# Designs tried in a protein design run: peptides against a protein of PDB entry 2AKA. Part 50

Target 1, 299 residues: chain A of PDB entry 2AKA
Amino acid sequence: MEDLIPLVNRLQDAFSAIGQNADLDLPQIAVVGGQSAGKSSVLENFVGRDFLPRGSGIVTRRPLVLQLVNSTTEYAEFLHCKGKKFTDFEEVRLEIEAETDRVTGTNKGISPVPINLRVYSPHVLNLTLVDLPGMTKVPVGDQPPDIEFQIRDMLMQFVTKENCLILAVSPANSDLANSDALKIAKEVDPQGQRTIGVITKLDLMDEGTDARDVLENKLLPLRRGYIGVVNRSQKDIDGKKDITAALAAERKFFLSHPSYRHLADRMGTPYLQKVLNQQLTNHIRDTLPGLRNKLQSQL

## One batch from the design tools (peptide; made by RFdiffusion4, then SolubleMPNN)

Design b2_p13_5_s1 (from b2_p13_5 with T2Q E11T)
Fold by OpenDDE base, seed 5:
Structure b2_p13_5_s1 (fold): chain B 299 residues (1-299), chain A 13 residues (1-13)
Amino acid sequence: as target 1 above (299 residues)
Amino acid sequence: AQAAVEAALATLP
């Protein structure tokens, strides 16, 4: 059976090359979450490398189509600079920043024009995600006063599509009932059919509190459920803590925690990656017949 | 670019 994810990647690349906007209802996973929800850390944990822009406020300012491809070699390639292989992931970070600034300028504005990044690695499963700007309410620096609405409108271009799955990233150390990610997901997916919940910062919850009811899908039910993860702390990132060591610490956290030990085999970044690969593969299989007919009628 | 889209569509099962 041909790998369905690489097939959709070829479609994504072809449509991006012709400047056709997000109007195509491609089977994809859009990543949504508030600022500092831990989205970038989840994506970097899949790759096992630091490669995403970091900072306060809005870091992702363009959609990032992140195409993970299992390979014997480790390198990255951008669609906008084909043939250039990046083996230093710091150079990948710098290219994302430069290509973002080239289109948006230095005003910290946003653009709906995607960046297409492919990462080949022996440590990844085939997986494509669209990382979207973090939801915010407060403009920072030279951002336009309506930046909240600009981000919302950009997110809506992706998450309203029927073939879009939603990876809703929410921090556990904040009121999950008020999660920006779960709110936008519920607005466009009221029955919770397209949404996968990711709960970050489980290690930062107040003593005597836990997210067990959420992770057991009892509080805010999603058909596709919730997966808890533990990301590196900012101190661990600044201290250059290895992602492999962080994934071992995540496993230890779930196994040792009284509220989560019974869920530990259905938690953590490696399990999330497997689930997303399977969910995306199945979703592509189910949507491809309809997509083919739609695309053929538009040519 | 159009040819790449058509080629990609032709590979759809």
Scores: peptide ipSAE 0.088, ipTM 0.803, DockQ to the pose 0.729
Fold by OpenDDE base, seed 1:
Structure b2_p13_5_s1 (fold): chain B 299 residues (1-299), chain A 13 residues (1-13)
Amino acid sequence: as target 1 above (299 residues)
Amino acid sequence: AQAAVEAALATLP
């Protein structure tokens, strides 16, 4: 049973086509975190391309069902634009922005209607993630005053489902006790059974501080543990530093850091990708019998 | 809707 992720991708596409995406408890990984926690950067580091919307405030305004498929070729396809192959990832970014604006309008509002994006690449493992809007407390521009609650309600539609795993993305340069990602994860998964912790911005921590106790799963224990990553800085992104060089710098960071050197083989983006592929595959295997029975009882 | 669910179920092992 080596192709369980592609099997669930076909289910996701079928349910998307009938408008039932939110109602079915499909085995999936939802990505949650505060604004600027580094969610989009983690996803781009898996692909090795700049293809997600960037900017100040809420950049992800619709759920993005990102289906990564290992392939000999590199291209993207949208479910809303069937038959069009995108080979320029800048055009992928522009299509996400255009399709977001088409549904939400110009007021930077949110919509619960997913965008379904499939990326074929030789650089990815088979992996499906649902990127969700970043949690915020402050409306920006023409956003509705209740935008915080609208985002929370949207996230809750995904993370309350029993078959939803939670990728909780938290920055290390902020108080982890105040992490929006870990707060929402603890609300819906109080025993830490469905949550995978990602710690970003380890390179931006104050001098003489580290996240060792967090990464060793000693401070806020999760059954599935924590994985530290180092994303490109905004200066590196603006300077067009390639993701390959960033991944090499991430490896060097963990190997050279006194607090993290002993963890270095269980840290970084390539390890996170492997863990998520394995976790999702195992989770699909465990949930598929129950899902089949549920779907058969609804026919 | 039902036909898409049936088609998806037919792909389940």
Scores: peptide ipSAE 0.080, ipTM 0.795, DockQ to the pose 0.601
Fold by OpenDDE base, seed 3:
Structure b2_p13_5_s1 (fold): chain B 299 residues (1-299), chain A 13 residues (1-13)
Amino acid sequence: as target 1 above (299 residues)
Amino acid sequence: AQAAVEAALATLP
């Protein structure tokens, strides 16, 4: 049986090459969350490399179609730079920044035109994610005053599609009722059928508080449930703390925490990656017959 | 556009 995720990757690449990024309801996972919710850290933890733009304010300014492919070799390729293999993930970061700035200019504006990045690695499962700009309420620098709405409208182009799964990333150290990720997910998926909850920053919760009821799917039920993760702190990132060491610390956190110990085998970044691979594969299988019929009718 | 769609369809099972 051919890997269904690589098949959808070929469709994504073909449609990106013709500029029809928004018109096709491809089976995909869109990643949504507020600024600083920990989205980029989750994606980097899957790869085991630092390769995403970092900074204050809007980090992601274009959709990033991140195609993870399990391979014996480790390298990255961009669809816009065919034939160039990147083995230095710092150069991958610089290329994302340069290609973003080429389209948006230096004004920190956004563009709905995706960047397509494929990462081959022995450390990944086959998985494709669409990383979307972080939701913000406050324009910074030269950003247009309506940047909040521009980001929202861009996210809505993806998350309103019936075949789009939503990875809603929310920090545990903030009021979950105020989660921008869960709000947008609830708007377009009111029954919680397409949404997977990710709870970050569980290690940064106030003493005597926990997210147990959230992680047990009792507070805001999603059909696909919630997965808690512990990302590197900003200090750990700045200190170049190894991601492998961070993943070991995450496992230790869940196992040692009284409120989470019983959930520990259904928590953490490696479990999240496995669940997303399975969910995406199943979702492609279910949607592909309808997609094939639609595409055939357009020929 | 059409050729890319046709090529993509040819890869569908």
Scores: peptide ipSAE 0.081, ipTM 0.798, DockQ to the pose 0.629
Fold by OpenDDE base, seed 4:
Structure b2_p13_5_s1 (fold): chain B 299 residues (1-299), chain A 13 residues (1-13)
Amino acid sequence: as target 1 above (299 residues)
Amino acid sequence: AQAAVEAALATLP
């Protein structure tokens, strides 16, 4: 059976090359969450490399179509600079920043025009994600005062599409009922059919509190459930703590925690990656007949 | 670009 994720990747690349004038609802996973929710850390933990822009405020300012491809080799390629292989992931970070600034200018504005990044690695499962700008209420620098609404409108372009799955990233150390990710997901997916919950910062919860009821899908039920993860601390990121060591610490966290031990085999970044690969593959399979018919009617 | 879309379509099961 042909790998369905690489098939959709070829479609994504083709449509990006023609300037997105095709109103095509491609099967995809959009990653949504507030600023500092841990989205970038989740994506970097899949690759096992530091390669995403980091900082205060709006870090992601363009959609990033991240195509993970299992391969015997490790390198990255951008659609906008075909034939250049990146083996240094700091250069990947710098290229994302440069390509963002090239389109948005220096005012830290946003653009709906995606960056298409493919990462080949032996450490990844085939998986495509669209990383979206973090939801914010506070403009930073020279950002327009309506930046909150511009971000919201950009997110809505993705998450309102019927074939879009939503990876809702929420920090556990904040009120989950107030999660920007879960709010926007509930607005466009009121029945919780398209949403996968990711709960970050479980290690930063107040003593005597836990997210067990959320992770057990009892508090805010999603058909696709919730997966807890433990990302590197900001200190660990700044100190360039190895992601492999962080994934081992994450596994230890779930196994040793009284509230999460019974869930440990259905938690953590490796399990999340597996679930997302399976969910995306199945979703592509379910949507392909309708997609084929739509595409044939547009030719 | 259209050829790439057509080629991708031809690979749809």
Scores: peptide ipSAE 0.074, ipTM 0.790, DockQ to the pose 0.702

Design b2_p13_5_s2 (from b2_p13_5, 5 letters changed)
Fold by OpenDDE base, seed 4:
Structure b2_p13_5_s2 (fold): chain B 299 residues (1-299), chain A 13 residues (1-13)
Amino acid sequence: as target 1 above (299 residues)
Amino acid sequence: AAAAVQEALSLLP
């Protein structure tokens, strides 16, 4: 049972090597959300390291297949540079940026070709996520005028697949009815069977407002429910606030908040990581027979 | 393509 995620990782790596990543409906979790929704912060909180590109505009410009592997050692490796172990996560960030620029060029365009990153850590559960470009409406810098549509088309290549689970990341300090993540999820998963809701920025909500109804799955019901998280502020990130300290602050936030205290044991980044590990493992188990049959039909 | 499919199948239980 515990080896199912590593098994799918080997499949992902094998298919990546032959350029067929887009054609196989592998059991996976695609991470979707608007720009600045907090996707990168959620992923970094899982690893406990700053390693994702940061900045204004489209930060993620290629799909990032992030394979988290529980290990006694801490290091990262890329599929495109096998044998190189990264122990400095700043170098991991720089490699993502360099490899992105190598394929997309200097125009800050997007590419559907994934970057495959594996992170070994004692602090992670086995979990594979596909981080996707943030949805945007306005081109910035040298981005092509149709960048919104290019991003949408790229996302649709992943989220329309039946074996794709959707991690829909939405900020609580914005109108959730207008959430780009929940909109795209509802479009491709109208019954909410494949979507897991993540609500970020709960600490940035206006005084006297809360996301309780959303987190209790009452506003826009998802079969897999919603999990609230509190990420580091941009100031905390820029100040290199320790992620472990941020996770402790997140726990304190939920426990101390009148609207969320009763949910606190089903909220926060550690709980999200556990849920995603379990959901992915179960999803792999359920989909493997069908995947085997599909592969056999291609021989 | 067939070799990759066969490899994938060999990995599956």
Scores: peptide ipSAE 0.275, ipTM 0.855, DockQ to the pose 0.511
Fold by OpenDDE base, seed 2:
Structure b2_p13_5_s2 (fold): chain B 299 residues (1-299), chain A 13 residues (1-13)
Amino acid sequence: as target 1 above (299 residues)
Amino acid sequence: AAAAVQEALSLLP
């Protein structure tokens, strides 16, 4: 049986080539969260490379369809640059920035037109994610005053789809009741059927506080539960701290923490990657019959 | 559009 995730990747590529007008509710995972919630760091930790744009404000300004493919080789390919293999992940970052600026201009505007990036690596599981712009309330630079609503409208184009799973990324060092990710997820998924919670910055919580009740699914229950992760600090990112060393530090954090030790085998980035692969595979299996029927009705 | 739908269907199990 062919891997279902690579199959959906071929469907995504085919539909992207024909233009966005295919109202095809493809099974996918949309990544949502506030600015600086740690979304980019989670995605880079899956790849084991620094390759996403960095900066203040809205870093992701177009949807990034990130297709991770387990392979014996390590390289990246863009759908807009077919046949060009990127082995330097700094060049991948620069291409994302250049392709974003080509469509949005220099005003730091947003565009709903996806960038399709495929990463082949021996270090990844098959996984496709749609990274979406970070939710913000404050325009930066030359951004239009309504940028918050433009981002929200863009997110809604993905997360309202019935076959869209939602990876809701929330920082633990902020009030979870005020999480932008969980708010938008609850708006479009009020029963918590499509939402997977990710709690970042567990290492940055105030002394004597923990997110145990959240991670145990007791505070804001999601059917698919919550997974805690510990990302590199901004200082570690700027210092180019190795991601492998960061993943080892994450494991040590959960094992050593009194509140999380009992959960440690169901926490961290490697476990999150495994869960997302399984959840996406199962979701594709469940949705493909309906997708086939919909496509057949269009002939 | 029809060719795309047909291609998509050919990929589906």
Scores: peptide ipSAE 0.277, ipTM 0.853, DockQ to the pose 0.496
Fold by OpenDDE base, seed 3:
Structure b2_p13_5_s2 (fold): chain B 299 residues (1-299), chain A 13 residues (1-13)
Amino acid sequence: as target 1 above (299 residues)
Amino acid sequence: AAAAVQEALSLLP
């Protein structure tokens, strides 16, 4: 049986080349969350490399179609740089920044035009995610005063599509009722059919508090449930703490925490990656017949 | 548009 995720990757690449990514309801996972919710850290933890732009304010300013491909070799390729293989992930980060700035200029504006990045690695499962700009309420620096609405409108172009799954990333150390990710997900998916909840920063919760009811899907039920993760702290990132060591610390956190021990086998970044691979594969299988029929009707 | 649709269909099983 042909790998369904690589098939959708070829479709994404073809449609990206013609600028029609927003018009085709391709089976995909859009990643949504507030600024500093931990989206980039989750994606980097899948790869086991630091390769995404970092900074204060808006980090992701264009949609990033991140295509993870299991391979015996480790390298990255951009659709806009065909034939160039990147083996240094710092160069990958620099290319994302340069390609972002080429389109948006120096004003830290946003663009709806995706960057397509494929990462081959022995450490990944086949998985495609669309990383979207972090939701913000306050313009910073030279950002336009309407940047909040520009980001929202960009996100809505993806998350309103019927075949779009939503990876809603929310920090546990903030009021979940105020989660920008869950708010936008509930607006476009009121029955919670397309939304997967990710709860970050579980290690940063106040003493005597926990997210057990959230992770058990009791507080704000999603059909696809919630997965808790523990990302590296900013101090750990700045200190170049190894991602493998961070993943071991995450496992230890869940196993040792009295409120989470019973959930530990259904938590953490490796489990999240597995679940997303399975859910995306099944979702593609279910949606491709309808997509084929739609395309045939346009001929 | 028609060429892009045809290309997409050629990729689908």
Scores: peptide ipSAE 0.274, ipTM 0.853, DockQ to the pose 0.449
Fold by OpenDDE base, seed 1:
Structure b2_p13_5_s2 (fold): chain B 299 residues (1-299), chain A 13 residues (1-13)
Amino acid sequence: as target 1 above (299 residues)
Amino acid sequence: AAAAVQEALSLLP
């Protein structure tokens, strides 16, 4: 049986080349969350490399179609520069920044035109995610005053699609009832059928508080549940803390924490990768017959 | 558009 995720990757690449990406309801996972919710850190933890733009404000300004492919070799390829293999992930970061600036200009605007990045690695499972701009309420610097609405409109183009799963990334050190990710997910998926909750910053919660009820799916129930993760702190990133060491620290966090110990086997970045791989594979299998019928009706 | 649809269909099982 052909790997279903690589099949959808070929479909994504074909549709991207023809400019029809907006009109096709491909089975995919869109990553949503507020600015600084930890979305980029979750994606980098999957790869085990620093390769996403970082900084204050809107970091992701175009959709990033991140295609992770399990391989014996480690390198990246962009659809916009076919045949160039990137082995330095700093060059991958710089290419994302350059390609973003090329389309959006210097004013830190956003564009709905995706960047397609494929990463081959022995450290990844087959997984495709669409990283979306972080939701914001306050324009920063030269951003247009309506940037909040522009971001929301861009997100809605993805998350309203029936075949789109939603990876809703929320920080635990903020009121979950106020989570931008869960709000937008509930707006387009009121029954919680398409939404997977990710809870970040569990290590940054106030003393005497925990997210146990959230992680146990008791507070805001999602059919696909919640997975807690611990990302590197900005201090750890600046200190060049290795992602492998961070993943070991994450495991230790869940195992040692009184509120999370019993959940530890269903928490953390490695478990999240497995769940997303399986859920995406199953979702593709379930949606492909309908997609085929829809495409046939367009001929 | 039709060529894209045909290509997509050729990739689908």
Scores: peptide ipSAE 0.274, ipTM 0.851, DockQ to the pose 0.490

Design b2_p13_5_s3 (from b2_p13_5, 5 letters changed)
Fold by OpenDDE base, seed 3:
Structure b2_p13_5_s3 (fold): chain B 299 residues (1-299), chain A 13 residues (1-13)
Amino acid sequence: as target 1 above (299 residues)
Amino acid sequence: TQAAVEEALSLLP
């Protein structure tokens, strides 16, 4: 059987080239979360490289279609600069920033036009994610006063599509009942059929508190459940702590924590990557016949 | 466009 994820990648690339990305209900996973929820860190942990823009406020200002492809070689390619292979992931970060600024200008505005980035790596499973701008309530710097609504409207263009799965990223050290990610997911998926919960910052919870009931799917049930992860701290990122060492520390965290030990085999970044690969593959298989029929009816 | 639909169909199995 042809790899279904690479097939959808070719469809995404074709539709991106014609500017019709928002109109096609392609099987995909949209990543949603508040600012500083840990979305970028989750994606970088899949690749094992620091390559996403960093900073204060809204860093992701365009949708990033991140296409991970398992390969014997490690390099990145952008759809907007075909034929250029990036082997330095710092140059990948700089290209995302430059291409973002080219379209949005210097005013830190947002654009719904995706950046398509393909990463070939021996350390990844085949997986495609659409990283979306972080939800914010407060404009910062030169951002327009309606930036919250602009971001919301952009997210809604993706998450309202029936074939869109939602990766809802929420920090455990904040009130999960007030999670912007879970709130938007519940608005468009009230039965929790399309939503996968990711709980970050489990290591930053107050002493004597835990997210056990959330991770056991008891507090806010999702059909696809929740996966806890532990990302590098900002200090670890600034100190250039190796992602492999961080993944080992994450495993140790779950195994040693009395509230999470029994869940440890269903937690952490490697398990999340495996689940997302399987969920996306199955979702593509289920949706492609309907997509083909829809396209045929438009001839 | 019709061309985009035809291209998409050509990619589908």
Scores: peptide ipSAE 0.308, ipTM 0.882, DockQ to the pose 0.444; fails the geometry check
Fold by OpenDDE base, seed 1:
Structure b2_p13_5_s3 (fold): chain B 299 residues (1-299), chain A 13 residues (1-13)
Amino acid sequence: as target 1 above (299 residues)
Amino acid sequence: TQAAVEEALSLLP
């Protein structure tokens, strides 16, 4: 059986080339979360490279269709610059920034036009994610005063689609009842059928507190459950802590923590990758017949 | 749009 994720990647690329990105309900995973929720860190941990824009405020300003492809070689390719292979992931970051600025201008505005990035790596499972701008409540710098609503409207274009799975990224060191990711997910998926919860910053929780009830799916039940992850701290990033070393520290965190030890085999970035690969593959298998019928009816 | 749909259908099994 042909790998279903690469098949959908070809469909995404074809539709992106024709400007129809928003109109087709392709089976995909949209990544949603507040600013600084740890979305970019989760994606970078999958690749094992620093390649996403970093900074204060709205960092992701266009949807990023991130296509991870297991390969013997490591390089990246953009759909907007076909044939150019990037082997330096710093250049990948710079290209994302440049291509974002080309469309949005210098005012740090947002655009609904996706960037399509394919990363070939021996360290990834086949996985496609759509990274969306982080939800914000406060405009910063030259951002338009309605930026919160612009981001919300952009997210809604993806997460309202029936075939869109939602990776809701929430920090554990904030009130989860107030999670912007879980709120938007609940609005468009009230029964929790399409939502996968990711809980970040478990290592930054106050002493004597834990997210056990959330991770055990007892507090805010999702059909697809929750997966806890531990990302590099900003200090670790600034200190150039290797992602591989961070993944080992994440495993140690879950194994050593009294509240999470019993969940440790169902936690962490490597487990999240496996779950997302499996969930996306199954979701594609289930949705492709309906997609084919819909496309045939347009002809 | 039609060419896009035809291309998409050609990619689907």
Scores: peptide ipSAE 0.299, ipTM 0.878, DockQ to the pose 0.493
Fold by OpenDDE base, seed 4:
Structure b2_p13_5_s3 (fold): chain B 299 residues (1-299), chain A 13 residues (1-13)
Amino acid sequence: as target 1 above (299 residues)
Amino acid sequence: TQAAVEEALSLLP
């Protein structure tokens, strides 16, 4: 069963090489959420490295197919530069930025053409995610005035696919009923069958408030439930606070919080990674027969 | 392309 994610990775690589990424409904997890929802921090917490572009506004401007592979070694590889092993994750960040700018230009525009990044690490479970541009209403810099719609259209290309699972990332310190992630997920998955909720910024909620009802799946029920996480603060990120220390702090947060203590074993980044690995593996197993039949019908 | 479909099928069990 552990080999199913690597199998889909090979399929993704093959289809990426021929420019047909969008046409095949491969079993995958698309990561969606508003700007500053904490998407990049969740992904970096899986790897245990800072490697994603950071900044104000729309930072992710191309889909990033992030293939996490459990390995005895730690390095990254891009599909567009085969054979180059990156061991410095700052160089990984710079390569994402450079490759993004190469295609989108300097106007901070978006492109639907994915970047394929594989990360080998002893600290990851096998997991493939598609990081998508953050939903925004306000253009920044030289972005076109319709950038909101361009992002939405790009997201819809992924999340409308039947075999796409949706990792909906929502900050707890904002009105969850107004979550961009949950809104788009509900639009394309009205029964909540394909959506996994991630609640970030639980540590930034106002005193006397909590997201317990959401995390207990009582407020906005998803079949696949919700997982709360605590990411590093922006100050901690800027200060290059160690992710391992942040994960320990996250565990402590859930264990010590009166509203979340009883959920603590089903919360946090390590649990999220495990759940995503299991759900993706199962989803691949369930969808591969149908995918095979579809491919055979195209012959 | 047909070649891409064939390649994909070759990867599937």
Scores: peptide ipSAE 0.317, ipTM 0.888, DockQ to the pose 0.431
Fold by OpenDDE base, seed 2:
Structure b2_p13_5_s3 (fold): chain B 299 residues (1-299), chain A 13 residues (1-13)
Amino acid sequence: as target 1 above (299 residues)
Amino acid sequence: TQAAVEEALSLLP
């Protein structure tokens, strides 16, 4: 079963090489959420490295196909520069920025053309995620006035696919009923069959409030449920707080919080990674027969 | 392409 994710990675690479990425409904997980919802922090916490672009506004401007592969060595490879092994994750960040700018230009535009990044690490489970641009309502800098719709249209290319699972990332310190992630998920998955809820910023909720009803799947039920996480603060990121220390603090948060203690074994980034690995593996197994039949009909 | 479909099918169980 552990080999199914690497199999789909090989399919993704093969289809990327022929320019057909957009037309194939491959089993995948698309990561959706508003700007600053904590998407990039969740992905970095899986790797245990700072490697994603940071800044104000739209940080992710192209889809990032992040292929995590359990390995004895730690390095990254891009599909666009095969054979170059990156061992410095700061160079990985710079390459994402450079490759983004190469296609989008300097005007902070977006492109639907994916960046394919594979990370080998002894600290990861096999997992593939598609990080998508953060939803925004307000153009910043030189962005076109219709940037909100351009982002939405880009997201729709992924999340409308039947074999796409949706990792809907919502901050707990904002009205969840107004979550951009859950709104787009509800539009394309009205029965909540393909959506996994992630609730970030649980540590930033107002005193006397909690997300217990959400995390218990009582408020906005999803078949695949919700997982709460605590990411590093922007101050912690800027201060280069170690991700391992942040994961220990996350565990302590759930164990010590009166509203979450009973859920603590089904919360946090390590549990999320495990659940996503299992759900993706099962989803691949369930969808591969249909994909095979579709491909055979094209011969 | 047909070749890409054949390659993909060869990877599938």
Scores: peptide ipSAE 0.304, ipTM 0.880, DockQ to the pose 0.466

